# Ledger of designs, part 53: peptides against a protein of PDB entry 2AUS

Target 1, 323 residues: chain A of PDB entry 2AUS
Amino acid sequence: ADIKREVIVKDDKAETNPKWGFPPDKRPIELHIQYGVINLDKPPGPTSHEVVAWIKRILNLEKAGHGGTLDPKVSGVLPVALERATRVVQALLPAGKEYVALMHLHGDVPEDKIRAVMKEFEGEIIQRPPLRSAVKRRLRTRKVYYIEILEIDGRDVLFRVGVEAGTYIRSLIHHIGLALGVGAHMAELRRTRSGPFKEDETLVTLHDLVDYYHFWKEDGIEEYIRKAIQPMEKAVEHLPKIWIKDSAVAAVAHGANLTVPGIVKLNAGIKKGDLVAIMTLKDELVALGKAMMSTQEMIERSKGIAVDVEKVFMPRDWYPKLW

## One batch from the design tools (peptide; made by RFdiffusion4, then SolubleMPNN)

Design b2_p13_2_s4 (from b2_p13_2, 6 letters changed)
Fold by OpenDDE base, seed 2:
Structure b2_p13_2_s4 (fold): chain B 323 residues (1-323), chain A 13 residues (1-13)
Amino acid sequence: as target 1 above (323 residues)
Amino acid sequence: MEELRERIRELEA
């Protein structure tokens, strides 16, 4: 998620009308909620689906969805996309995850051996999804980006781990235990990151949401609930972006594919087939789509379909139809 | 809502 993407400017003279659209930080509270994502601290106990159902009840919402299932016993970062933003969770499902895990070893192992063996699990690992997963139980590779040992206390190993989406930490710990020769199990697990969402000042509890909603509805205080909800654009920060002309926004908002002439600026390193975020010059999310060209092709070509638009978020009326 | 608040408090304690 921390990949700094270079921005290539294709049209340096492109301006945006300040009267059109609703920039993320300029949305009225009701509109902010309609296009919001909560960085929820999920408690241990409930399923991710139960927690989403509770958020819908607390905030009086028709729709919500989560950015990747946490097991009932697992706490921490659960992005919950609200109302019109619900479909933005598709950008979060493939995003990298970070966890803090407590591994309990079933025997005594020297710390130097623990450290050496755990370092060997950085990189590509082979996993099989657990029986309880809706994912087909085929062997597959997953990336472990990093393992940081935080503490070793006898048989208890506290560590931070950055992983590719759909890496099973329970299975990782099981394999580490086998490699150590003593066996191991996952004692505790907390998710500390889900793509752009992390443990920071935006992390809120279900209790916070109850209180903040009460302050808004009963006391007329919007500040707390406004801060508790992030704009949907936060959920696409980790994606490569393409910024488009004001004249192209309404067409894309109607589900038209993005053509090369509509591009003002774009991130470097887009490949054909990548999920990309189509943005206005005010950093509003218009749509998600599949790149049909590389960054280089989008620069060199004067015409053609740059992005196959898959999911529109922006309302059709925020920008005028200029066709 | 109160029953939900109590249940949330029990889970977050």
Scores: peptide ipSAE 0.132, ipTM 0.844, DockQ to the pose 0.850
Fold by OpenDDE base, seed 4:
Structure b2_p13_2_s4 (fold): chain B 323 residues (1-323), chain A 13 residues (1-13)
Amino acid sequence: as target 1 above (323 residues)
Amino acid sequence: MEELRERIRELEA
């Protein structure tokens, strides 16, 4: 998520009409909720699906979805996309995750050896999915981006770990324990990050949501519930972006593919086949799609399909048809 | 809502 992507400007004269659309910071509260994502602190105990069902009940919503399952016993960052934003979770499923884990060793190991062996697990690891996963139990590689040991207390090792989506921390700990020669198990696990969502001031509990919704509905105070819900654009911050002309917005909102002439600016390093976010010049999410060109091709070409539009989020009426 | 609040409190405690 923290990859600063260079922004290449293709049309430096492109302006946007301030009367069109609803920028993330200017949505009425009802519209903000309709295009919202909650950075939920999931408690230990319930399934991610139960928690989503509770949020729907608390906020009186028809639809919601989560940005990647946490096991019942696992707490922490669970992005929950609301209503019209529900489909934005597809951007979060492949996103990197961070966890804080407590590993319990089954024997005494010198601290220097613990540190040395755990550092060797940075990089590619081979995992077999657990029996309870809906995924075929084939061996697969996963990336461990980093391991940070926070504390070592005898046989208990507290560590932070950044991983590729669908890495099993329990399996990682098992393999670390084998490499140490004593064995190990996962005592505790908390997710501290899911793509752009992390433990910060935007993290809210189910209790907070109950209270904040009450303050809005009974007392007319929208501030708390507004702050508790992030705009759906937050859920795509980690994706490469393409910003489009006002004249292209309505067409894309109708499900038309983005053509090269519609591009104002774009991130560097887009490859053919990448998931990209199509944005307005006001940083509104129009759609998600598959890049049909590289960044370089989108700069050099005067015509052609730049993005195959897969999921439209923006309503068709926010921008006028200019064709 | 109260039953849900109680259940949330039990889970967050």
Scores: peptide ipSAE 0.125, ipTM 0.840, DockQ to the pose 0.839
Fold by OpenDDE base, seed 5:
Structure b2_p13_2_s4 (fold): chain B 323 residues (1-323), chain A 13 residues (1-13)
Amino acid sequence: as target 1 above (323 residues)
Amino acid sequence: MEELRERIRELEA
C-alpha cells in the first residue's frame, strides 16, 4: 500500500464533466453505504463470518464480505465490503498483512540470541498450512517483509511482523521456537494492517456501528455513519491504477474491455497479468481487471486491449453512452 | 537460511 507509483500522463488535455458520476466524497449517504467498506476492529471470540452476519443485521444489508479471514481468537483490522462493493474484497485477499504477536518461549534464551535468530526469519520462509486450513497442505514459500521486536520480557516476546498474504504467524512462531532450541507458541495475535486498511481514525467497533446507525435512523444525524464507512475506492489504493476518458466509462461499466485510446493517465510499473483498478478522472472505481499490456506498451501503442475487465462496480447509468 | 531450513526439517522429523 505504501509504494508510491509514478503517474504517467498520456492525454494532458482530457477533461471530465462534473455532472457525471458520483465521486467518493459526494455520494448521498444511502449510495455511500451501497459502495462502502468498513475498517472493522474485529473482537476476539467470533468468526469473521459471524461478524459479517452481525454487520448485515446492524446496518440492514442484503450482502457483505470480508477482505481476509481472521481466526476466532484473533482481533484487529477486518475490512468488510458492503452491498455493491462486496466484490472489492478480491483486491484485499492478496494484499500484505501486518500483525502484532506475543510469542511465549518454552525456555530461557539470551535477548541477543532472540534478536539475531528472529532477524534471520526476514525474507523468504517455507511454511506448511495448518490442518484446519481449506488450503492444500503443500509446502509453500512466503515472504516476511520485516520483523520488529517491540518488547522482550523474560520468555515473552512482543513483535510486529509484516507478511505476504496467507503467511501463518502461528507457524512462524513455531519455527522461531525450534530455531532457538527451546520451542515457542503464539500467546496473542492482533492484525494491525490489511493492505490499505490499518489502525487509524477509520477503525471502528461493532458497538460504534450500532450507535452510529441509531443516530442516523432515529436522530437524522448521518455524520457518524458516513465517517464509519469508507468508499470502496479505499480498498483499491494499493493497486496500480489506469484513469480513463469520460467517453470510455460507460463502455467499461457495460463490461467492455479497456482499449488503449481510452487511457488518459496510468501508473508506472504495470506488468502484463497484474490486477489493476480502472478509474474515472474523478477517482471513481469503474472496474477491476487484468492488465494485457505493460505500462510501456500502453504508452507506445495506439490501439489494442489494455485491460481485460473482470469485475464491474460502477452502475451503467452514471456516465452517458458516447458510442 | 538454508542451514535454518535444514535444522527445521531435522527438528520437525
Scores: peptide ipSAE 0.006, ipTM 0.392, DockQ to the pose 0.013
Fold by OpenDDE base, seed 1:
Structure b2_p13_2_s4 (fold): chain B 323 residues (1-323), chain A 13 residues (1-13)
Amino acid sequence: as target 1 above (323 residues)
Amino acid sequence: MEELRERIRELEA
């Protein structure tokens, strides 16, 4: 998620009208909620779906969705996209995850051997999804980006792990235990990161949401609920971006594909088939789509479909029709 | 280890 992407400017003279749209930091509280994502600290016990249902009840919402299931016993970072932002979760599902896990070994192993073997699990691993997963039980490769051992206490190993989406930490721990020759199981698990969402000042509990909503509705204090909800644009920070002309915004908001003449600036390294965020010059999310060209093709070509628009988020009336 | 357990306990309170 922390890949710094170069920004290539295609049109250095492009300006934006400050009267059009609603930049993330300038949304009225009701509109901010409609285009919001909560960085929820999910408690252990409830399912991710139950927690989403509770948030809908607490905040009086019609729709919400989560950015990737946490098992009932797993706590930590659960992005919950609200109302009109609900579909932004499609950007979060494929995003990398970080966990802190407690592994319990079924026998005594020298610390040096634990460290050596766990380091060998950095990189590509083969996993079989568990029986209870909605995913077909086919063998698949997953990336372990890093393993950081935090503490070793006898048979207990606390570690941080960064993984590709849909890596099963329970299966990883089982394989580590086999490689150590003694066996192991997952004792505890917490998710500390889901793409751009991490354990930081934006992390909130269900109790916080209850209190903050009360302060807004009963006391007229919007500050707390405003801070508890991130703009939907946060949920796409890890994606490659394409910034478009004001004149192209309304067409894309109506579901038109982005054509090359509409591009003002874009990230380097976009490949054909990548999920990309289409942004205004005020960093408002217009739509998500599939890149139909590379960054280089979008620079070199004068015409053609740059992005196949899959999901529109921006209302059709925020920018004028200029066609 | 206790830090993880403490964080979990704080979420159950």
Scores: peptide ipSAE 0.043, ipTM 0.721, DockQ to the pose 0.195

Design b2_p13_3_s1 (from b2_p13_3, 7 letters changed)
Fold by OpenDDE base, seed 2:
Structure b2_p13_3_s1 (fold): chain B 323 residues (1-323), chain A 13 residues (1-13)
Amino acid sequence: as target 1 above (323 residues)
Amino acid sequence: MEELIERIRKLEE
C-alpha cells in the first residue's frame, strides 16, 4: 500500500484552469460531505452495516457505504464513504489491511518457538472462509505481508499483522496454534489499517461525529465536521493514478473511456487489468476504471483506449465540455 | 500489553 509510485510525465506543458472543478481542500462544507469518507473508529458490538446506518442518521445522509466489513466484536479502522463518494469503497475492498491481534495459546510454548513459528506464516497461507461469510467456502491462498510480535506474556501473544484483503485473522491464529502444537484462539482483534486509512489524527468515533455535527448545525462551527471527513480522493491514494487534461475531464465525467491523448502524467507500473484512478491536474478524482494498457503502452502509443471507465464520481458540470 | 488492552478497552468505552 505504501509503494511510492514513480510519476511519468507525458505532457510537461499541460496547464489547468484554476476556475474549473473543486479541489479536495477547497470544497464548501456541504460539497465536502457529499464527496467525503470518514475514517471511523468502529466500536465493538455493532455490525459494520449498523454503524453505517447510524452515521447516515447522525449526519442526515441518504447514502453511505463501508470500505470492508469488520466483525461485530472487532473494533478499529472502518472507512465510511458518504453520499456521492459511496461507490469509492470499491477501491478499498481489495486494499491491504493491518490488525493488532491478541492470540491466546492453549498451552505453554517457549517464546523462541512462538517467534520462529509465527515468522513461517509470513508469505502465502491457505485459508477457508468462515461459515458466516458471504464468500464461497473454497480454499484459497492469502498473503501475510508481515507479522510483528509486540509482546509475549505467557500464553498471550500480542502481534501486528499486515494482510491481503479477505485474510481471516481468526483462521490465521487457529493455524498458528496448530503449528505450535497446543492450539490457540483469537482473544481480541482491532483493525489498525484499511488501505490508506490508518490510526492517525483523522480517526473519529461515532460520539465525535454526533458532537461535530451538533457544533455545525446548532453553533455554526463547521471546522470539526470538516476535519472529521476526508475527501474521497483519500480513498484512492493507494491506487495507481492517471492525470488527464482539462479538455478530457468532461468526457470522462460523462462516462467516456479515457484515450491516450488525454493523459498528462501517470504512475509507473500500471498493468493491463489494474484498477486505476483517473485524476485531474488538481488531484480531483474523476473516475475509477480498468487499465486497458500498461504504463509503457500508454507512453509509447499515440492513440487507443487507455482506461475503460467503470465508475464516475465527478459531476458533469465541474469542467466544461470541450468536445 | 495492559496499556494496549487498556487503550483498546478505553476505545471500546
Scores: peptide ipSAE 0.018, ipTM 0.535, DockQ to the pose 0.137
Fold by OpenDDE base, seed 4:
Structure b2_p13_3_s1 (fold): chain B 323 residues (1-323), chain A 13 residues (1-13)
Amino acid sequence: as target 1 above (323 residues)
Amino acid sequence: MEELIERIRKLEE
């Protein structure tokens, strides 16, 4: 998520009309909710689906979805996309995750050996999905991006771990325990990051959402509920972006593929087949799509389909049809 | 709503 992508400008003279669209910071509260994502602190106990159902009840919503399942016993960062933003979760499912885990060792191991062995688990690991997973139980590789030991207290090891989506921390801990020769199990697990969503001032509880919704509906105070809901654009911050001309926005919002002439600026390093976010010059999410060209091809070519549009988010009327 | 709030409180304790 923290990959700073270079921005390549293709058209430095492209302007945007300030009267068109609804930038993320200028949405009326009702519209902000319709295009919102909550950075929820999921409590331990409920399923991620139960929590989504509760949010729908609390906020009187028809639709919502989550950015990747947390097990019932696992707390922490659960992005919940609301209403018209519900489909943005597809950008979060493949995103990297961070956890803080408590590992309990089944025997005494010198601290230096714990540190040395855990460092060897940075990189590619082989995992078998657990029986309860909807995923076929085939052996698969996953990346461990980093392991940071926070504390060692005898047999208890508290650590931070950054992982590829669908890495099982319980399985990682089991393998670490085997490598240490004593065995281990996962005592506690909290998710501290899901792509662009992390533990910060945007993290809210279910209780916060109840209170903030009441302040808005009963007292007319929208400030708290506005702050508790992030714009859907937050959920695509980790994706490569393509910014388009005002004249191209309405066509893409109608489900037309993005063609090369519509591009104003784009991130470096886009490859054919990448999931990309199509943005306005006001940083509004128009659509998600599959790149049909590399960044280099999008710069060098004068024509052709740049992005196959898969999911439109922007309403068709926010920008005028200029054709 | 009250029953939901009470269930939430019990889960956050």
Scores: peptide ipSAE 0.081, ipTM 0.825, DockQ to the pose 0.972
Fold by OpenDDE base, seed 1:
Order: sequence, then structure tokens, then C-alpha cells
Structure b2_p13_3_s1 (fold): chain B 323 residues (1-323), chain A 13 residues (1-13)
Amino acid sequence: as target 1 above (323 residues)
Amino acid sequence: MEELIERIRKLEE
């Protein structure tokens, strides 16, 4: 998520009409909600599905979806995409995650040995998914991006861990315990990050949402509910982006694939097969799609399909049809 | 440790 992507300009003369579209900061509150994502602080106890159902009830929504399951006992960052933004969760499912975990060791181990062994778990690890996972129980590799030991108190080890999507922290802790020779289990777990969503000023509780919705509906105060909901564009900040001409927006919004002539600027390092966000020059999310070319091919070629459009988000009428 | 455990176990107010 934290990879700074260079922006390559292909058309430096491309302008955008300020009358077209609805930039994230210019959406009326109702439209903002329709294209919103909540950075929810999920409480321990409920399932992620129960929490999504509660949000739908609280905010009077027809549709919502979460950006990656937290187990019932796990608290913290749960992105919940709303209404027309619901399918933006497909960008969040493959995103890296961060957790703070409490590991309890089943025997005494010198602190220096704990630190040394935990450092060896940075990088590629082998995991088997748990029995209750919807994922087939095949051995697979996962990346541990970093382990930061926060505190060691006897047999209790508190640590921060950044991981590839679908890494099981419980399994990681079990393997650390085996490597230490004493065994270990996961005592506590909180998710502190899911892609672009983290513990920050945008993190809200279910209780906050109840109050903020009440302030809007009963008192006419929209400020709190507006701040509690992030624009759907937040959910794609970690993706490589392609910015398109105003003349290409309506076609893509109708489900047409993005062709090379429509590109104004793009991130460096796009590979064929990457999930990419198609953006307007006003940083509005038009669609998600699969790159059919590399960044280099999109620069060098004059024609061809640059992106196979998988999911449109933008309404068809925000930009005029210019074909 | 206790403050961080409490943060891990953060409940809704």
C-alpha cells in the first residue's frame, strides 16, 4: 500500500471540464453515502457479516460489503463499502494487512532468542489455512513484510506484523512457538490496517455511526456523517492508476474497455494482469479493471485495449457521451 | 503491555 508510484504524463495538454462529474469533495451527502466506504472499528464479539448488517440498518442502506473478514474475537480496521461502492471491496481483499498481536509462549525463552527467531519469520512463510476457512487447506506461501516487537513480558510477546492478504496470524504464532521450542498461541489480535485504511481520524465505531446518522436526520447536521464516510476513491489509493480523457469517461462508464488513446497519465510499473483503477482527471473512480498492457506498452502503442474493464462504479450520466 | 492489550480488546463506547 505504501509504494509511491511515479506518474507518467502521456498528454500534458489534456484539460477537464469542471462542470462534468462529481469529484469526491463535491458530492452531496446522499451521493457521498452512495459512493462511500466506512473505516469501521469492528468491536470484538460480532462477525464481520453481523456488523455489515448493523451498518445497513443504522444508515438505512440496501447494500454494503466488507473489505476482508475479521474473526468474531478480532477487533479493529474493517472497511465497509456502501451501496454503489459495495464492489470496491475487490480492491481491498488482496491488499496487505497489519495487525497487533499478543502471543503467549508455553515456556520460558530468553528475550534475545525470542527477538532472533521472530526476525527469521520476516519474508516468505509456509501456511496451511485453518479447517473453518472457505479456502482449500493446501500449503501456500505468504509474505510477512515486517515484524515489530512492541513489548516482551515474560511469556507474553506483543508485536506488530505487516502481512500479505490471507496470512493467518494464528498460524504464524503457532510456527514461531514451534521454532522457539516451547510452543505458543494467539491470545489477542487487532487489525490496525487494511490497505489504505488504518487507525486514524477516519476510524469510527458503530456507536459513532448511530449518533452521526441521528445528527443528520433529526438535527440536519451532515458534518459528522460526511466525515465518518470516506469516498470510494480511498479504497483504491493503493492500486496503480490510469487517468483518462473526459471524452473517454462516458464510454468506460458504459462498460467499454479502456483503449490507449483515452490515457492522459498513468502510474509507472503496471504489468499485464494487474488490477488497476481507471480515474478521471478529477480523481473520480470510473472503473476497476485488468491491465492488458504494461505501462511501457501503454506509452509506446498508439492503439489497443489498455484495460479490460471488470467493474464500473461511475454513473453513465456524469460525463457526456462524446462518440 | 496492559494499555496495548486494552487497545487490542477495544470495545465500542
Scores: peptide ipSAE 0.033, ipTM 0.602, DockQ to the pose 0.220
Fold by OpenDDE base, seed 5:
Structure b2_p13_3_s1 (fold): chain B 323 residues (1-323), chain A 13 residues (1-13)
Amino acid sequence: as target 1 above (323 residues)
Amino acid sequence: MEELIERIRKLEE
């Protein structure tokens, strides 16, 4: 998520009409909720699905979805996409995740050996999905981006770990314990990051949501519920972006593929087959799609399909038809 | 460590 992508400008004279669309910071509260994502602090105990059902009940919503399952006993960052934003979870499911874990060793190991062995688990690891996983139990590789040991207290090792989506920290700890020769188990686990969502001022509890919804409905105070819900555009911050002309927005919002002439600016390093976010010049999410060209091809070509549009988010009426 | 354990174990009422 923190990779700064270069922005290449293709049309430096392109302007946007301030009267069209609803920028993420200028949505009426009802519309903000309809296009929202909650950075939920999931409590330990309930399943991620139960928590999503509770949010739907609390906020009186028809649909919602989560950005990646947390086990019942695991707390922390669970992005919950609301209503019209529900499908934005497609961008979050494959996103990298960070956890803080407490590993308990089943024997005494010198601290230097703990540090050395845990460092060897940075990079590619082999995992088998647990029995209770919805994923087929096939051996697969996963990336461990980093391991940061926070504290070692005898047999207890507190560490931060950045991982590829669908890495099982319990399995990682088991393998670390085997490599140390004493065995280990996962004592505690919290997710501290899911793509662009992290432990920050946007993190809210179910209790916060109850209170904030009450303040809005009973007291007419929308400020708290507005702050508790992030715009859906937050859920695509980690994706490569393509910004389009106002004249192209309505066509894409109707499900037309993005053609090269519609591009104003784009991120560097887009490859054919990448998931990309199509944005307005006001940083509104129009759609998600599959890149049909590289960044270089989108710059050099004058015509052709740049993005195969897979999921439209923007309403068809936010921008006028200009074709 | 203790603060994290407490945060992880804190049930939301």
Scores: peptide ipSAE 0.024, ipTM 0.576, DockQ to the pose 0.310

Design b2_p13_3_s2 (from b2_p13_3, 8 letters changed)
Fold by OpenDDE base, seed 2:
Structure b2_p13_3_s2 (fold): chain B 323 residues (1-323), chain A 13 residues (1-13)
Amino acid sequence: as target 1 above (323 residues)
Amino acid sequence: MKELEEEIRKLEE
């Protein structure tokens, strides 16, 4: 998620009208909620679906969705997209994850051996989804980006792990235990990152949401609930972006594909087939779509479909129809 | 509010 993407400017003279749209930091509180994502600290116990139902009840919402299931016993970062932003969770499902895990070894192993073997699990690993997963139980590769051992206390190994989406930490720990020759199980698991969402000042509990909603509705204090909800644009920070002309925004908001002439600037390294975020010059999310061209093709070509628009978020009336 | 807080607390136990 921390890949700094170069920004290539295609039209350096493109301006945006300050009267059009609603930039993320300029939304009225009701509109901010309608296009919001909560960085929830999921408690251990409830399912991710139960927690989403609770958020809907607390905040009086019609719709919400989560950015990737945590098991009932797993705590930590659960992005919950609200109302009009609900579909933005599709950007978070493929995003990398980080966890802090406690592994319990079933025998004594020298620390040097633990460290050496765990380092061998950095990179590509073979996994099978657990029986309880809705995912087809096919063997597949997953990337382990890094393993950081935090503490070793006898048979207890506390570690941070960065992984590709759909890597099963329980299965990783099982395989580490087999490689160590003693066996192991997952004692505790907390998710510390889900794409752009991490343990930071934006992380809030269900209790915080109850309090902050009360302060807003009973005391008229919007500040707390406003800070507890991130703009939906946060949920696409990790995606490659394409920024478009004001004249193209309304067409894309109506579900039209993005054509090359509408592009003002774009990130480097877009490949055909990538999920991309289409943004205004005010960093408002218009839509998600599939890149039909590479970055290089979008620069070199004067015409053609750059992005197949799959999910529109922006209302049709925020920008004028200029066609 | 207090009833809701107590229900949330029971889900976290």
Scores: peptide ipSAE 0.025, ipTM 0.675, DockQ to the pose 0.560
Fold by OpenDDE base, seed 4:
Structure b2_p13_3_s2 (fold): chain B 323 residues (1-323), chain A 13 residues (1-13)
Amino acid sequence: as target 1 above (323 residues)
Amino acid sequence: MKELEEEIRKLEE
C-alpha cells in the first residue's frame, strides 16, 4: 500500500473553485458519516457480518459494508464503509493484507532452522482454499510479500506477514510446519493491515463507537465520532489516482466516462485495465473506474476515453455542470 | 448503552 506513486502534471495552470465540492476535511459531520469508513478493531468471536450489523445499529445507519472478511476467531483491522461510501470496499477487497500470527510447532526445531525456512516462504506460494470458502477449491498461487519473525519461544513463533489478498495464513503455517518436518498449526491470528488501513490512532473498537455516538447525540460533542470515521478517500489511497478539472467533475459524477482533456494530473505506472480513483483537485473521490489507457497514453493523447467509470461516489450537485 | 455493551460483550464471548 505504501507505493509512493509519482505524480505527473499534465496541466500546471488548472485551478479549482474553493466554493465547489466538499473536501474530506470540510464535510459537516452528517455528510462525513455518509461518506465515511471506520477502521474497526474487530473483536475475536463475532463474524464480520455481525460486526457490520452492530455498527449499523450503533450509528443508526441504513447501509454498511466491510473491506474483507475476517474469520470469527480473527481480530484486528476491519474497514467498514458507511452509507454512500459502502461500495468503496471494492477497492479494499484486492488490497494487500498484513497479519500477526502465532504459529505453534508440533516438535522442537532449532531457531536458526525456523528463521531459514520461514524466509524461503517469502514470494509465491501455492494454496488450496479451505472447505468453508465460497471460492472453488482450485489450487492457486498467492504472494507472500514479507515475513518478519517477532519472537521465538520454544515451539511458539510470533511473526508478521504481508500477503496478497485471499492468502490463507492457516495454510501458510501448515506448509511451514511441513517444511520444518514437525508440523504446525495457527494458534492465534490478528489482521494488522488491510490496504491503507492499519493499526494506528484511527483504529477504534465497537465500545469506542458506542461512546462516541453517545457524546455526539446526547452531549453535542462531534469531535470523537468525527475522528473515529475516516473519509472514504482513505479507502482509495492505495489506488493509482487521476485528478480532473472542475469542468469534468459534474460529467463524471453523472456517470460519464473520463476523457483525456479532463485530466490535470495522474499517477505514473497506470496500465490499461487497472482500477483507478478519479479525484478532484481538492482530493475528493468522484468515482472508481477501469483505465482504458496507460499513463503514457493519457499524457500523449489529446482525446479519447481515459477511464471507463464503474462506480460514482460524488453527488451530482457538488460541482456545477459547465457544459 | 448498557444493553448494547452487554450485547457486544456476548458477541465477544
Scores: peptide ipSAE 0.027, ipTM 0.700, DockQ to the pose 0.432
Fold by OpenDDE base, seed 3:
Structure b2_p13_3_s2 (fold): chain B 323 residues (1-323), chain A 13 residues (1-13)
Amino acid sequence: as target 1 above (323 residues)
Amino acid sequence: MKELEEEIRKLEE
């Protein structure tokens, strides 16, 4: 998620009209909610679907969706996209995750051996999806980006782990236990990160949302509920971005594919087939799409389809039709 | 509201 992407400028003279669109920081509260994502601290107990249903009830919403299932017993970072932003969760599903896990060992192992073996699990691992997964039980590789041991207390190992999306921490712990020769199980798990969403000042509980909604509706105080909801643009911070001309925005908002002439600037390292965020020059999310060209091809070519637009978020009327 | 808060509390227990 923290891959700093270089920005390549293709058109350094491109300007944007300040009267067009609604930048994330300038949305009225109702519009902010319509294009919002909550960084929810999911409690242990309920399913991620139950929690989404609760948020819909609390905030009087018609639609919401979560950025990747947490098991009932797992707490922590659950991004919940609201209303018109609901489908932005597709950007979060493939995003890296971080967890803090408590592993219980089934035998005594020297601390030096625990540290050495856990370090060997950094990198590529082979996993089989659990029986409860809707995913076909095929062996698959997953990346463990890092393992940080926080504490070792006898047979209890507290660690932070950064992983590729769909890495099963329970399975990782099982394999670590096998490698240690004593076996192990997952005692506790908390998700501390889901792509751009982490444990920070934006993390809120269901109780916070109840209170903040009450303050807004009964007391007329919108500041709390405004801060509790992030703009949908937060949910795409980890994606490669393409910034487009004002003249291209309305076409893309109508579902037209992005063509090369519409590009003002773009991130380096886009490959054909990558999920990309199409942004205005005011950092508004227009659409998600599939890159049909590399960054280099988008720079070198004068024409052609740069992005196959898969999902539009921006309303059609925020920018004028300039064609 | 109070009923909703109580229902949330029961789900977190």
Scores: peptide ipSAE 0.026, ipTM 0.721, DockQ to the pose 0.575
Fold by OpenDDE base, seed 5:
Structure b2_p13_3_s2 (fold): chain B 323 residues (1-323), chain A 13 residues (1-13)
Amino acid sequence: as target 1 above (323 residues)
Amino acid sequence: MKELEEEIRKLEE
């Protein structure tokens, strides 16, 4: 999520009509909820599915979905996409994750040895999914981006870990324990990041949501519930973006593929096959799609399909048909 | 609201 992508401008004269669309910061509260994502602090105890059902009850919603399962005993960052934004979770499932974990060692190990061995687990690791995972139990490679030891207290090791999506921290701790020669288990786990969602001022509890919904419905105060819900565009901040002309927005909102002439600006480093976010010039999410060209091909070509549109989010009436 | 808060509390236990 923190990788700054260069923006390449193809059409420096392209303007946008301020009367069209609903920018993320200008949505009426009801529309903001319809296109919202909650950065939920999931409590330990309930399943991620139970928590989603609770949010639907609290906020009187028909649909919601989460950006990646947390085990019942695991707390922390659970993005929950609401209503019309529900399908944006597909952008969050493959996103990197960060955790804080407490590892308990089954024997005494010198601190210097703990630090040295844990550093060797940065990079590519081989994992086997746990028995309780719906994922086929095939051996797979996963990337550990970083391990940061926060505290060592005898046999207890508190550490921060950044990992590729679908890395099992329990299995990582088991392998670290084996490498140390004493064995280890995961005592506690909290997720501190899921792609663009992290522990920050946007993190809210189920209790906060109950209170904030009450303040809105009973007292007419929308400020709290508005701040508790992020625009769906937050859920795609980590993706490469393509910004399109106003004249192309309605076509894409109707499910048409994005063609090269519709592109105003785009991020550098897009490869064929990448998941990309198609944006308006007002930073509204129109659709998610698969890049059919690289950034370089999208710059050099005058025509062709740039993006195969997979999921439309924008309503068909926010921008006029200009074809 | 109070019933819902109590149900949430029971899920966190």
Scores: peptide ipSAE 0.025, ipTM 0.701, DockQ to the pose 0.548

